# Peptides against a protein of PDB entry 3OGK: the designs that were tried, part 100

Target 1, 307 residues: chain A of PDB entry 3OGK
Amino acid sequence: ATPDRLSRRFPNLRSLKLKGKPRAAMFNLIPENWGGYVTPWVTEISNNLRQLKSVHFRRMIVSDLDLDRLAKARADDLETLKLDKCSGFTTDGLLSIVTHCRKIKTLLMEESSFSEKDGKWLHELAQHNTSLEVLNFYMTEFAKISPKDLETIARNCRSLVSVKVGDFEILELVGFFKAAANLEEFCGGSLNEDIGMPEKYMNLVFPRKLCRLGLSYMGPNEMPILFPFAAQIRKLDLLYALLETEDHCTLIQKCPNLEVLETRNVIGDRGLEVLAQYCKQLKRLRIERGADEQGMEDEEGLVSQRG

## One batch from the design tools (peptide; made by RFdiffusion4, then SolubleMPNN)

Design b1_p17_7_s4 (from b1_p17_7, 8 letters changed)
Fold by OpenDDE base, seed 4:
Structure b1_p17_7_s4 (fold): chain B 307 residues (1-307), chain A 17 residues (1-17)
Amino acid sequence: as target 1 above (307 residues)
Amino acid sequence: REKVREFLDKERKERRS
């Protein structure tokens, strides 16, 4: 589809989702004219899609200019922007979005690749937004943003229900968790083992409504921090956890209301058995390959066709 | 644990590439 055809057919379009280059496609196999640039779409949005409130770009090339144009065109009417696995922009583009779209409810840049110039975009968001419901920069590389701004966002955005972040030290997010009273979902952070302080995370307090989570680098020593609310957990992302098979079994047994599990093959047949036994409400299971596949074939640590 | 972390970090980088 072309942008112009879309606007002519659907001038009152409220939501647009565009998908770009497939993951399996090498850049050299896809000509530049494959439609991966959002520019013509942003132009069309600016000119003809005046009711558009939700934009989702997946695997698209997005420039700062594109973001700036989009931001100015939609301003406070833009409620959702998802830059899903996109590339080509810098944090200046993000700054433009949050500066002009002050009532944005969903801001996602998960797995996007961008040039980080500064942390101003998050600061601006913290200073002016009170509408945010979903913030997701999971699997991104931000080094210049401040956990304090995240805390401010939590304090100011009372409808904030889902936050996914990069590699913040989890202890730096204590203030955030305290402020995010309505938070239901959290992914990311970084749990870092300290031999000199093995219980450094034991006093971590999570939001009371938290039921979907994925803590990065959570190992067996940190896992107990989930036990007080494990019964209310509905979704677990263990793809970046540091749990072995037995650890999976321990955690799963404590999550009888688990509906979604994402993990690695380290769960093994044993973990799957435990999952089947204790998690009767499970709706979705995702198992990816893990580091253990590079080691000696431990049959007990692999999901077999018998599971 | 360190080896697994390295693997995960590598995977993350590859996904963004």
Scores: peptide ipSAE 0.476, ipTM 0.930, DockQ to the pose 0.648
Fold by OpenDDE base, seed 3:
Structure b1_p17_7_s4 (fold): chain B 307 residues (1-307), chain A 17 residues (1-17)
Amino acid sequence: as target 1 above (307 residues)
Amino acid sequence: REKVREFLDKERKERRS
């Protein structure tokens, strides 16, 4: 489909999702006229799609100029922007989005590759937005943003329900969790083991409605922080947890209302048996390959094809 | 645990590339 054909056929389009080619095909082989650039689509949005409130770019090349044009064209009418596995922009582009789209509800840049110039975009978002419902920069590397801005966002955005972040030290997010009273989903952060303080995370207080969770680097020592509310957990992302097979079994048995599980093959057949026994409401299961293929032979960590 | 963490970090970087 071409941008011009889309606008002619659907002038009142409210939601647009564009998918580019897989990244492997993009590496150093992108001609200038390649369909992976959002530029022609942004032009069409600006000119002809005046009711568009939701934009999702997946695996697209997005420049700061594209973001600036989109931001100015849609302004406060833009409710959702998802830069899903995109590349080509900097934090200046993000700043333009949050500056001009003050009523944005969903901002996602999960797994996007970008140049970080400063943390102004998050600060601007914190200072002016009260509409945010979903903030997702999971699997990104922001070094210049402040957890205090995240806390401010939580305080000001009453409808904030889902936040996925990079490798913030979880203890720096205590204020955020306290402020995010309606938060249902949290992913990311960083749990860092301290031999001198084995219980450093035991006093963490999570939002009362939290039911979808994925803490990065959560090991067996930190896992007990979930036990008080494990019964209300509906989704677990364990892809970046440091749990062995037995740890999976321990956690899963405490989550009888689990609907979605994402984990590694370390769960093993044993973990799958426990899952089947205790999680009768399970709807989705994602199992990815883990470190075991690189020579950490844990005999129990292999999911058999026969199970 | 450290090896697993390194693996995970590498994978995340590869996904973003």
Scores: peptide ipSAE 0.476, ipTM 0.930, DockQ to the pose 0.645
Fold by OpenDDE base, seed 2:
Structure b1_p17_7_s4 (fold): chain B 307 residues (1-307), chain A 17 residues (1-17)
Amino acid sequence: as target 1 above (307 residues)
Amino acid sequence: REKVREFLDKERKERRS
């Protein structure tokens, strides 16, 4: 489909999702005519799609200019922007979005590749937005953003229900968790083992409604922090946890209301048996390959199914 | 644990590339 055909057929379009070619194809010099760039679509949105409030770009090339044009064209009418596995922009583009789209509810840049210039975009979002419901920059690399801005967002956005972040030290997010009273989903962060302080995270307080969770680098020593509310957990993302088979069994037994589990093959047949026994409400199970099934070049992260 | 963490980090990097 071409942008012009879309606008002619659907001038009152409210939601648009575009999927580009796989990233492998984007690695090489791609001619502009391959349709991987959002530019023609942003032009069409700006000119002819005046009711558009939700935009989802997946595996597209997005420039700062594209984001700036989109931001100015839709302004406070833009409620959802998802830059899903996109590339080509910097944090300046993000700054333009949050500056001009003051009522944005969903902002996603999960798995996107970008150049980080500063943390101003998150600061601007924290200073002016009160509408945010979903913030997702999971599996991204931000080094210049402040956890204090995240806390401010939580304080000001009372409808904030889902937050997925990069590798923030979890202890830096204590204020965020305290402020995020309605948070239901959290993914990311970083749990860092300290042999000299085994109870480093034991006093961590999570939002009372938290039921979808994926803590990065959570090992067996940190896992007990979930036990007080394990019965209310409905979704677990363990793809980036550091749990062995026995740890999986221990945790799963404590989550009788689990509906979605994403993990690695380290769960093993034993873990699957435990899952079947204790999690009768399970709807979706995703098992990805671990380090043991990767080629010889990736054998550095050995996870045994035996624990 | 450190080796597994390195593996996971590498995988995430590859997904973003």
Scores: peptide ipSAE 0.455, ipTM 0.923, DockQ to the pose 0.574
Fold by OpenDDE base, seed 5:
Structure b1_p17_7_s4 (fold): chain B 307 residues (1-307), chain A 17 residues (1-17)
Amino acid sequence: as target 1 above (307 residues)
Amino acid sequence: REKVREFLDKERKERRS
């Protein structure tokens, strides 16, 4: 489909999702006319799709100029923006979005590649937005944003239910978790082992409604922090956990209401047996390849999936 | 644990670049 054909057929379109080429192709030499740029679509949105409130770009090239044009064209009418595995923009583009779209409910940039200029975009969002329901920059690299701004967002956005972040130290998010009273889903962060303080995470207090969870780098020493509410967990993302087979078995046994599990091959046949025994509500299971299958066995010495 | 973490970091990097 082409932008002009879409607007001609559906001038009152409310939601648009565009998919680009596979990620591998985006990092090669790409012709400008391969169809992966959002520019012609943003132009069409600005001119002819004046009721559009939800935009999802997947594996597209997005520039700051594109984001600025989109932001100004839709302003407070834009409720959802998903930059899913996109590239080509900087945090200046994000700043434009949050500056002009003050009633945005969903902002996603999961697995996007971008240049970080500063943390102003998150600060601006914290200062002016009260509508946010979903914030997702999972599997991104931010070094200049403040966890205090995330806390402010949680305090001001009473409908905030899902937050996925990059590698924030979990202890920096204590204030965020306290403020995010209605949070149901959290992914990301960073659990960092400290031999000198093995119990450094044991006093973490999670939001009372939390039921979908994926903590990055969670190992068996940190896993017990979930036990008090494990029966409440409905979705687990263990793709970036540091759990072995027996650790999986231990955790799964404590999650009888689990509906969605994402993990790696380390779960093994034993873990699958335990899963079948204890998780009768399971609806979806995703198993990806782990470290052992990625060539770690070729290293000299003992292969470990725990460290 | 450190080796696995390095693997995960590498995988994340490869997804973004």
Scores: peptide ipSAE 0.465, ipTM 0.923, DockQ to the pose 0.629; fails the geometry check

## One batch from the design tools (peptide; made by RFdiffusion4, then SolubleMPNN)

Design b1_p18_1_s1 (from b1_p18_1, 9 letters changed)
Fold by OpenDDE base, seed 1:
Structure b1_p18_1_s1 (fold): chain B 307 residues (1-307), chain A 18 residues (1-18)
Amino acid sequence: as target 1 above (307 residues)
Amino acid sequence: MIEFVEPTAIEKERMAKE
């Protein structure tokens, strides 16, 4: 479908999701004219889709100019922007979005590749937004943003329910967690083992409503921080956890209300058996093959057809 | 990274009852 055909057919479109072509193994072999640029769509949105509130670009090429045009065209009417696995923009583009779209409720840039110039976009969001419900820059590399701005967002956005971040040191997010009273979902962060301080994270207080969780680099020493509220966990992302099969078993046994589990092959058949035994409400199971597991001949860390 | 979405035990039981 072409942008012009879409607007003619659906002039009152409220939500648009565009998917680029699947990443072929070799991105360089895909002709540049594969239709992965959002530019013609943004032009059409700006001119003809005046009721559009939600935009989701997946695996698209997005420039700062595209974001700026979109931001100015939709302004406070834009409630959702998802840059899902997109590329081609910088933090200047993000700054434009948060500057002009001050009532945005969902901002996602999960797994997007971009050039980071500064942390102004998050600061601007913190200073002016009170509507944010979902903030997701999971699996991104922001080094210039401030955890203080995230805390400010939590204080100002009472409807904030889901936050996924990059590699923030979890201890830097203590203020954020205290402020985010209604937070239900958190993914990301960074747990860093300190041999000299085994209880480094034991005083970490999570939001009371937290039930969807994925802590990056969580090992068996940090895992006990979840035990006080493990019974309320509904979704668990262990893709980036540093847990072995036995650790999985230990944690799963404490999560009887688990509905969604995402993990790696390290869970093994044993972990799957434990999962089946203790998690009777499980609805979705995602198992990924970890790069590290390709070399481990350890039979315990493999999911077989028996599992 | 290949994502394997395997049916849960519950889903397997449901499918076996259908």
Scores: peptide ipSAE 0.020, ipTM 0.386, DockQ to the pose 0.064
Fold by OpenDDE base, seed 2:
Structure b1_p18_1_s1 (fold): chain B 307 residues (1-307), chain A 18 residues (1-18)
Amino acid sequence: as target 1 above (307 residues)
Amino acid sequence: MIEFVEPTAIEKERMAKE
């Protein structure tokens, strides 16, 4: 499809999702020119798609100018922006979006590659947005944003239900979790093992409605923090957890209402057997062939055709 | 649904930090 053909056929379009062509390089390196440019689409949106409220770019090249044009064209009518595995922009582009689109409900930049200039975009979002429902910068490397701004967002956005972040130290998010009263989903963060303080995370208080969870670098020593509410967990992302086969078995047995599990091959046939036994509501299972597990032949750490 | 997925470049980088 071409932008002009789309607008002529669907002038009242409310939602647009564009996918760039995947390249082999996406699995090795994400260069700045790896996707298709959104520029012609943004131009068409700005000129002819005046009812568009949801935009999803996947594997596209997006410049700051593109984001600025989109922001100004749609303003408070923009409810959803997803920059899914995109590249080419900086935090200045994000700042433009949150400055002009103050009623945005969903902001996603999961697995996008960008240049970070400052943390102003998150601060601006915290100061002026009260509509946010979903914030997702999972698998990104923001270093200049403040956990305090995330807490402010949680306090001001009472409809906030899903937050996925990069490698924030989990203890820095205590205030965020306390403020995020309606949060149902959290992914990311960083659990850092400390031999001198083995229970430093044991007193973490999670939002009461939390049922979809993925904590990065969670090991067997940290896993018990989930046990008090494991029965209410519906989705687990264990792709970046540091759990072995037996740890998976231990956790899965405590999650009888699990519907979605994402994990690595380390779950093994044993873990799958336990999953089948205890998780009768399971709807989706994703098993990643983890880079660290490729080439390993540990029988317990592999899923065979038996599983 | 059961799916097997290869890790992306970013996922590989994250795994390397583990």
Scores: peptide ipSAE 0.015, ipTM 0.450, DockQ to the pose 0.681
Fold by OpenDDE base, seed 3:
Structure b1_p18_1_s1 (fold): chain B 307 residues (1-307), chain A 18 residues (1-18)
Amino acid sequence: as target 1 above (307 residues)
Amino acid sequence: MIEFVEPTAIEKERMAKE
């Protein structure tokens, strides 16, 4: 489809999802020009799609100018922007979005590659937005944003239900978790082992409604922080957890209401057996091949045809 | 549904930091 044909056929379009090059065509590489350019689509959106509320770009090239044009064209009518595995923009583009689209409900840039200039975009979002429901910059690296702005967002956005972040130290998010009273989903952060303080995370308090969770770098020593609410967990993202097969078994058996599990092949056949035994409500299982397969010391850490 | 998938380049990089 072409942009002009789309607008002619669907002048009242509310939601648009565009996909660039598929993963298979890219050999899991992310070159600079790995996606298609969104520019022609942004032009068409700006001119002819006046009812568009939701935009999802996947694996596309998005410039700051594209974001600026989109932001100004849709302004407070834009409710959802997903930059899913996109590239070509900087934090200036994000700043433009949050500056002009003050009623945005969903902002996603998961796995996008960008140049970070400053943390102003998150600060601006914190200062002016009260509508945010979903914030997702999972699997990104922001070094210049402030956890305090996340806390402010949580305080001001009462409908905030899902937040996925990069490698924030979890202890820096204590204020955020306290403020995010309606949060149902959290992914990301960073758990850092401290030999001198093995219990440093044990007193971490999570939002009461939290049921979808993925803590990065969570090891067996940190895993017990989930036990008090493990029965409430519906979705677990263990892709970046530091759990071995037996650790998976320990956690899974404590999550009888688990519906979605995302993990690596380290779960093994044993973990899958435990999953089948204890998680009768499981709807989706995603298993990724880990990079650690090259150093396999754990013979049980492989999923075979038995599982 | 059970899905087996290869990690993306970004995911692989993140996993390498583990």
Scores: peptide ipSAE 0.014, ipTM 0.458, DockQ to the pose 0.624
Fold by OpenDDE base, seed 5:
Structure b1_p18_1_s1 (fold): chain B 307 residues (1-307), chain A 18 residues (1-18)
Amino acid sequence: as target 1 above (307 residues)
Amino acid sequence: MIEFVEPTAIEKERMAKE
């Protein structure tokens, strides 16, 4: 489909999702004239799609100019922007979005690659937004943003229910968790094991409504921090956890209300058996083949056709 | 639904840091 054909057929379009080429083509094989640029679509949005409030770009090339044009064209009418596995922009583009779209409810940059100039975009969002419901920059690399701004967002956005972040030290997010009273979902952060301080994270307090969780680099020593509320967990992202088969079994049996599990092949047939036994509400299971499996000789850490 | 997927480049890099 072309942008002009879309606007002609659906002039009152409220939600648009565009999918570009596969990730391999996006990052390794970017020809100059591939159909993955959002520019012609942003132009069409600006000119002809005046009712559009939700935009989702997946695996697209997005420039700062594109973001600036989109921001100015839609302003406070823009409720959702998802830059899903996109590339080509900098934090200046994000700054433009949050500056002009002050009523944005969903902002996603998950797995996007960008050039980080500063942390002003998150600061601006913290200072002026009270509408945010979903903030997601999971699997991104930010070094210049402040966890204090995230705390401010949590304090000011009463409807904030889902936050996914990059590799923030989890202890720097203590203030955020205390402020995020209505948070239901959290993914990301960074748990850093300290052999000299095994109880480093034991005093971490999570929001009371938290039921969807994925903590990066969570090992068996940190896993017990989940036990007090494991029964209310409905979704677990263990893709980036440092858990072995037995650790999976230990955690799963404590999560009887689990509906969604995302994990690696390390769960093994044994973990799947435990899952079937204890998690009767399970609706979705994602098992990813880990890069580390090429070296794991342990037969128990493999999912067979029997699991 | 059960889904088996291959990790993305970013995911592979993240896993390599573990």
Scores: peptide ipSAE 0.015, ipTM 0.463, DockQ to the pose 0.613

Design b1_p18_1_s2 (from b1_p18_1, 9 letters changed)
Fold by OpenDDE base, seed 5:
Structure b1_p18_1_s2 (fold): chain B 307 residues (1-307), chain A 18 residues (1-18)
Amino acid sequence: as target 1 above (307 residues)
Amino acid sequence: EVEFVEPTAIQQRIMAKM
């Protein structure tokens, strides 16, 4: 569809989702004039889609100018912005969004590629937003943002229910978890094993309503931090966990209310059997092939067609 | 529903750090 055809057909459109080409094509094969640029859509939104409150760009090229135009055009009417696997912008574009869209409820940039200039966008969001429900920059690399701003967001945004982050040291998020009293979902962070301090994370206190979880680099030594509330877990993201087949079996047995599991082939047929035995509420299972599996000789760590 | 998928390039980079 073209932007002009969309606005003519749906002048009162409230939600727009655009999908670009697969990411593999974005880096090597996108001609400059490809429909993967959001610019013509942002122009149409600004001019003709005055009731639009939700925008989702997936696998598209987004410039700072596009974000600035969108921000100014929609202002406090913008409730949702999802930059899902997008590229071409910097943190200046994010700053424009949070500066002008002070009532935004959902801000997502999961798996997006961008240039990081500073952490001002998160600071501005922390200073002025009280409406945020979902913040997601999972699988991104931010080095200049402050965990303190995330804590401030949690304190000020009483409806904050889902937060997904990049490579924050999980201990820097203690204040955030304490403030995020209504948080139901958390993904990301970084668990860093310390051989000299095995109890490093044992005092980590999670929000009481937490039921959807994915901790990056969680190994078998850190896994016990979940045991006190494992029966409340409904979704696990183990894609970036450092768990073997046996560790999966141990954790799954403790999660009888699990509805969604995302993991790697390391779960094996044994892990799938345990999952079937203990997780009767399971609705969705996602298994990805690990990059490491090319070297693991252990037959137990492979999901066969028999499982 | 069971879904088998290949990891994205960013996922591969994260996994390579593991």
Scores: peptide ipSAE 0.028, ipTM 0.668, DockQ to the pose 0.583
Fold by OpenDDE base, seed 1:
Structure b1_p18_1_s2 (fold): chain B 307 residues (1-307), chain A 18 residues (1-18)
Amino acid sequence: as target 1 above (307 residues)
Amino acid sequence: EVEFVEPTAIQQRIMAKM
């Protein structure tokens, strides 16, 4: 489909989702298929799609100029922007979005690759937004953003229900969790084992409504921090947890209301048996092969066809 | 590479009960 054909056919379009070519196809000589660049679509949005509130780019090339044009064209009418696995922009483009789209409710850049210049975009968002419901920069590398800005966002955005972040030290997010009273979903952060302080995270207080969770680098020593509210967990992302098969079994037994589990093959057949026994409300199971599992020939950490 | 492991027999049974 061409942008111009879309606008002519659907002039009152409120939501647009564009999907680029799968990454596996990107390593092949991408003929300069303009279909991977958002530029012609942003031009069409700016000129002809005046009712567009939601934009989702997946696996697209997005420049700062594209983001700036989109931001200025939609301004406070833009409620959702998802840069899902996109590339080609910097934090200047993000700054433009949050500067001009002050009523944005959903901002996602999950698994996007970008050049980080500064943390101003998150600061600007913190200073001016009160509408944010979903913030997601999961599986990104931001080193220059401040946890204090996340806390400010949580304080000011009363409808904030889902936050996914990169590698923030979880202890730096204590203020954020205290402020985020309505938060239902949290993913990311960084749990760092300290042999000298095994109880480093035991006093961590999570938002009372938290039911969808994925803590990065959570090991068996940190896992007990979930036990006080494990019965309310509905979704668990263990893809980046440092849990073995037995740890999975221990945690799953404590989550009888689990609806969605995402984990690695390390769950094993035993973990799947425990899951089937205790998690009767399970709706979705995703198992990925971990890079670390290529070396573990131990049968216990593998999901077989027998299980 | 996100290799989707083929659903195990248990996964299939879990999914069938859903």
Scores: peptide ipSAE 0.009, ipTM 0.477, DockQ to the pose 0.086; fails the geometry check
Fold by OpenDDE base, seed 2:
Structure b1_p18_1_s2 (fold): chain B 307 residues (1-307), chain A 18 residues (1-18)
Amino acid sequence: as target 1 above (307 residues)
Amino acid sequence: EVEFVEPTAIQQRIMAKM
């Protein structure tokens, strides 16, 4: 489809989702310059799609100029921007979005590749936004953003319900969790094992409504921090957890209301049996073949055709 | 629904840090 054909057919379009690159691009099998620039679409949005509130670019090339044009064209009418597995922009483009779109409710850049110049975009978002409901920069690397800005966002955005982050030390997010009173979903962070301080994370206080969770690098020593509220967990992301088969069994047994599980082959047939026994509300199961598990000869840590 | 998925390039990089 061409942008001009879309606007002529749907002048009152409120939501647009574009997919630029085939799945093979997720494996770096396709050159970055192949698969679709958003530029012609942003031009069309700016000129002819004046009711557009939601934009989702998936596997597209997005420049800072594209983001700046989009931001200025839609301003406070832009409620949702999803840069899903996109590339070609910097944090200057993100700064333009949050500067001009002060009523944005959903901002996603999950799995996007970008150049990080500074942390100003998150600071600007923290200083001026009170509408944010979903913030997602999961599976990204930000080194220049502040956990204090995330805390400020939580304090100012009373409707904030879902936050997914990169590799923040989880203890730096204590203030954020205290402020995020309505948070239902959290993914990311970084748990760092300390043999000299096994109780390092035991005093973490999570938001009371938290029911969708995925903590990165969570091992068996950190897993007990979930036990006080495991019965309220409905979605669990264990893709980046450091749990073995037995740890999966232990945790799953404590999550009787689990609806969605995302994990790796390490769950094994045994973990699947435990899941079937204890998680009667399960609706979706995703199992990834972990790179770490490709070499494991341990049959207990593998999902077979029996599982 | 059960879904078996291969990890993406970025997921592989994250897992390599684990």
Scores: peptide ipSAE 0.027, ipTM 0.666, DockQ to the pose 0.743
Fold by OpenDDE base, seed 3:
Structure b1_p18_1_s2 (fold): chain B 307 residues (1-307), chain A 18 residues (1-18)
Amino acid sequence: as target 1 above (307 residues)
Amino acid sequence: EVEFVEPTAIQQRIMAKM
């Protein structure tokens, strides 16, 4: 479809999702920066799609200028922006979005690649937004943002229900979790093993409504922090957990209300059997091949055709 | 629904840190 044909057919369009071509990452034949440019679509949005409140770009090239134009064109009418696996922008583009779109409810940059200049975008969001429901920069590397701004967002955004972050130390998010009283979903963070303090995470207090969870680098020593509320867990993201097959079995047995599981092949046939036995409400199972599994001789850590 | 997928390049980089 062309941008101009879309606006002519659907002048009252409220939601737009654009998908770039899959990065043929499989064959190294396509440059990492290969994708469709959003520029012609942003131009069309600005000129002709005046009711558009939700924009989702997937695997597209997005410049700071594109973000600035989109931000100014839609302003407080923009409720959702998803930059899903996008590239070509910096944190200046994000700053423009949060500066001009003060009523944004969903902001996603999951798996996007960008140049980080500073943490001002998150600070600006913290200072001026009270509408945020979903914040997602999962599988990104922000080094210049403050966990205090995340805490401020949680305090000010009463409808905040889903937050996915990068590599924040979980203990730095204690204030955030205390403030995020309505949070239902959390993914990311970083659990760091400390041999001298094996129980450093045991006093971590999660939001009472938390039911969708994915803690990065969660090992078997940290896993017990979930046990007090495991029965209320409906979704687990274990893609970046440091759990073996037996650890998966232990956790799954404690999650009888699990509806969605995302994990690696390390779950094995045994983990799938346990899942089938204890998780009768399961709706979706996603199993990814881990890079770590190429070297593990352990036959138990592989999903066969029986599973 | 059961889905078996290969990890993306970004996911592979994160997993390589594990």
Scores: peptide ipSAE 0.025, ipTM 0.669, DockQ to the pose 0.618

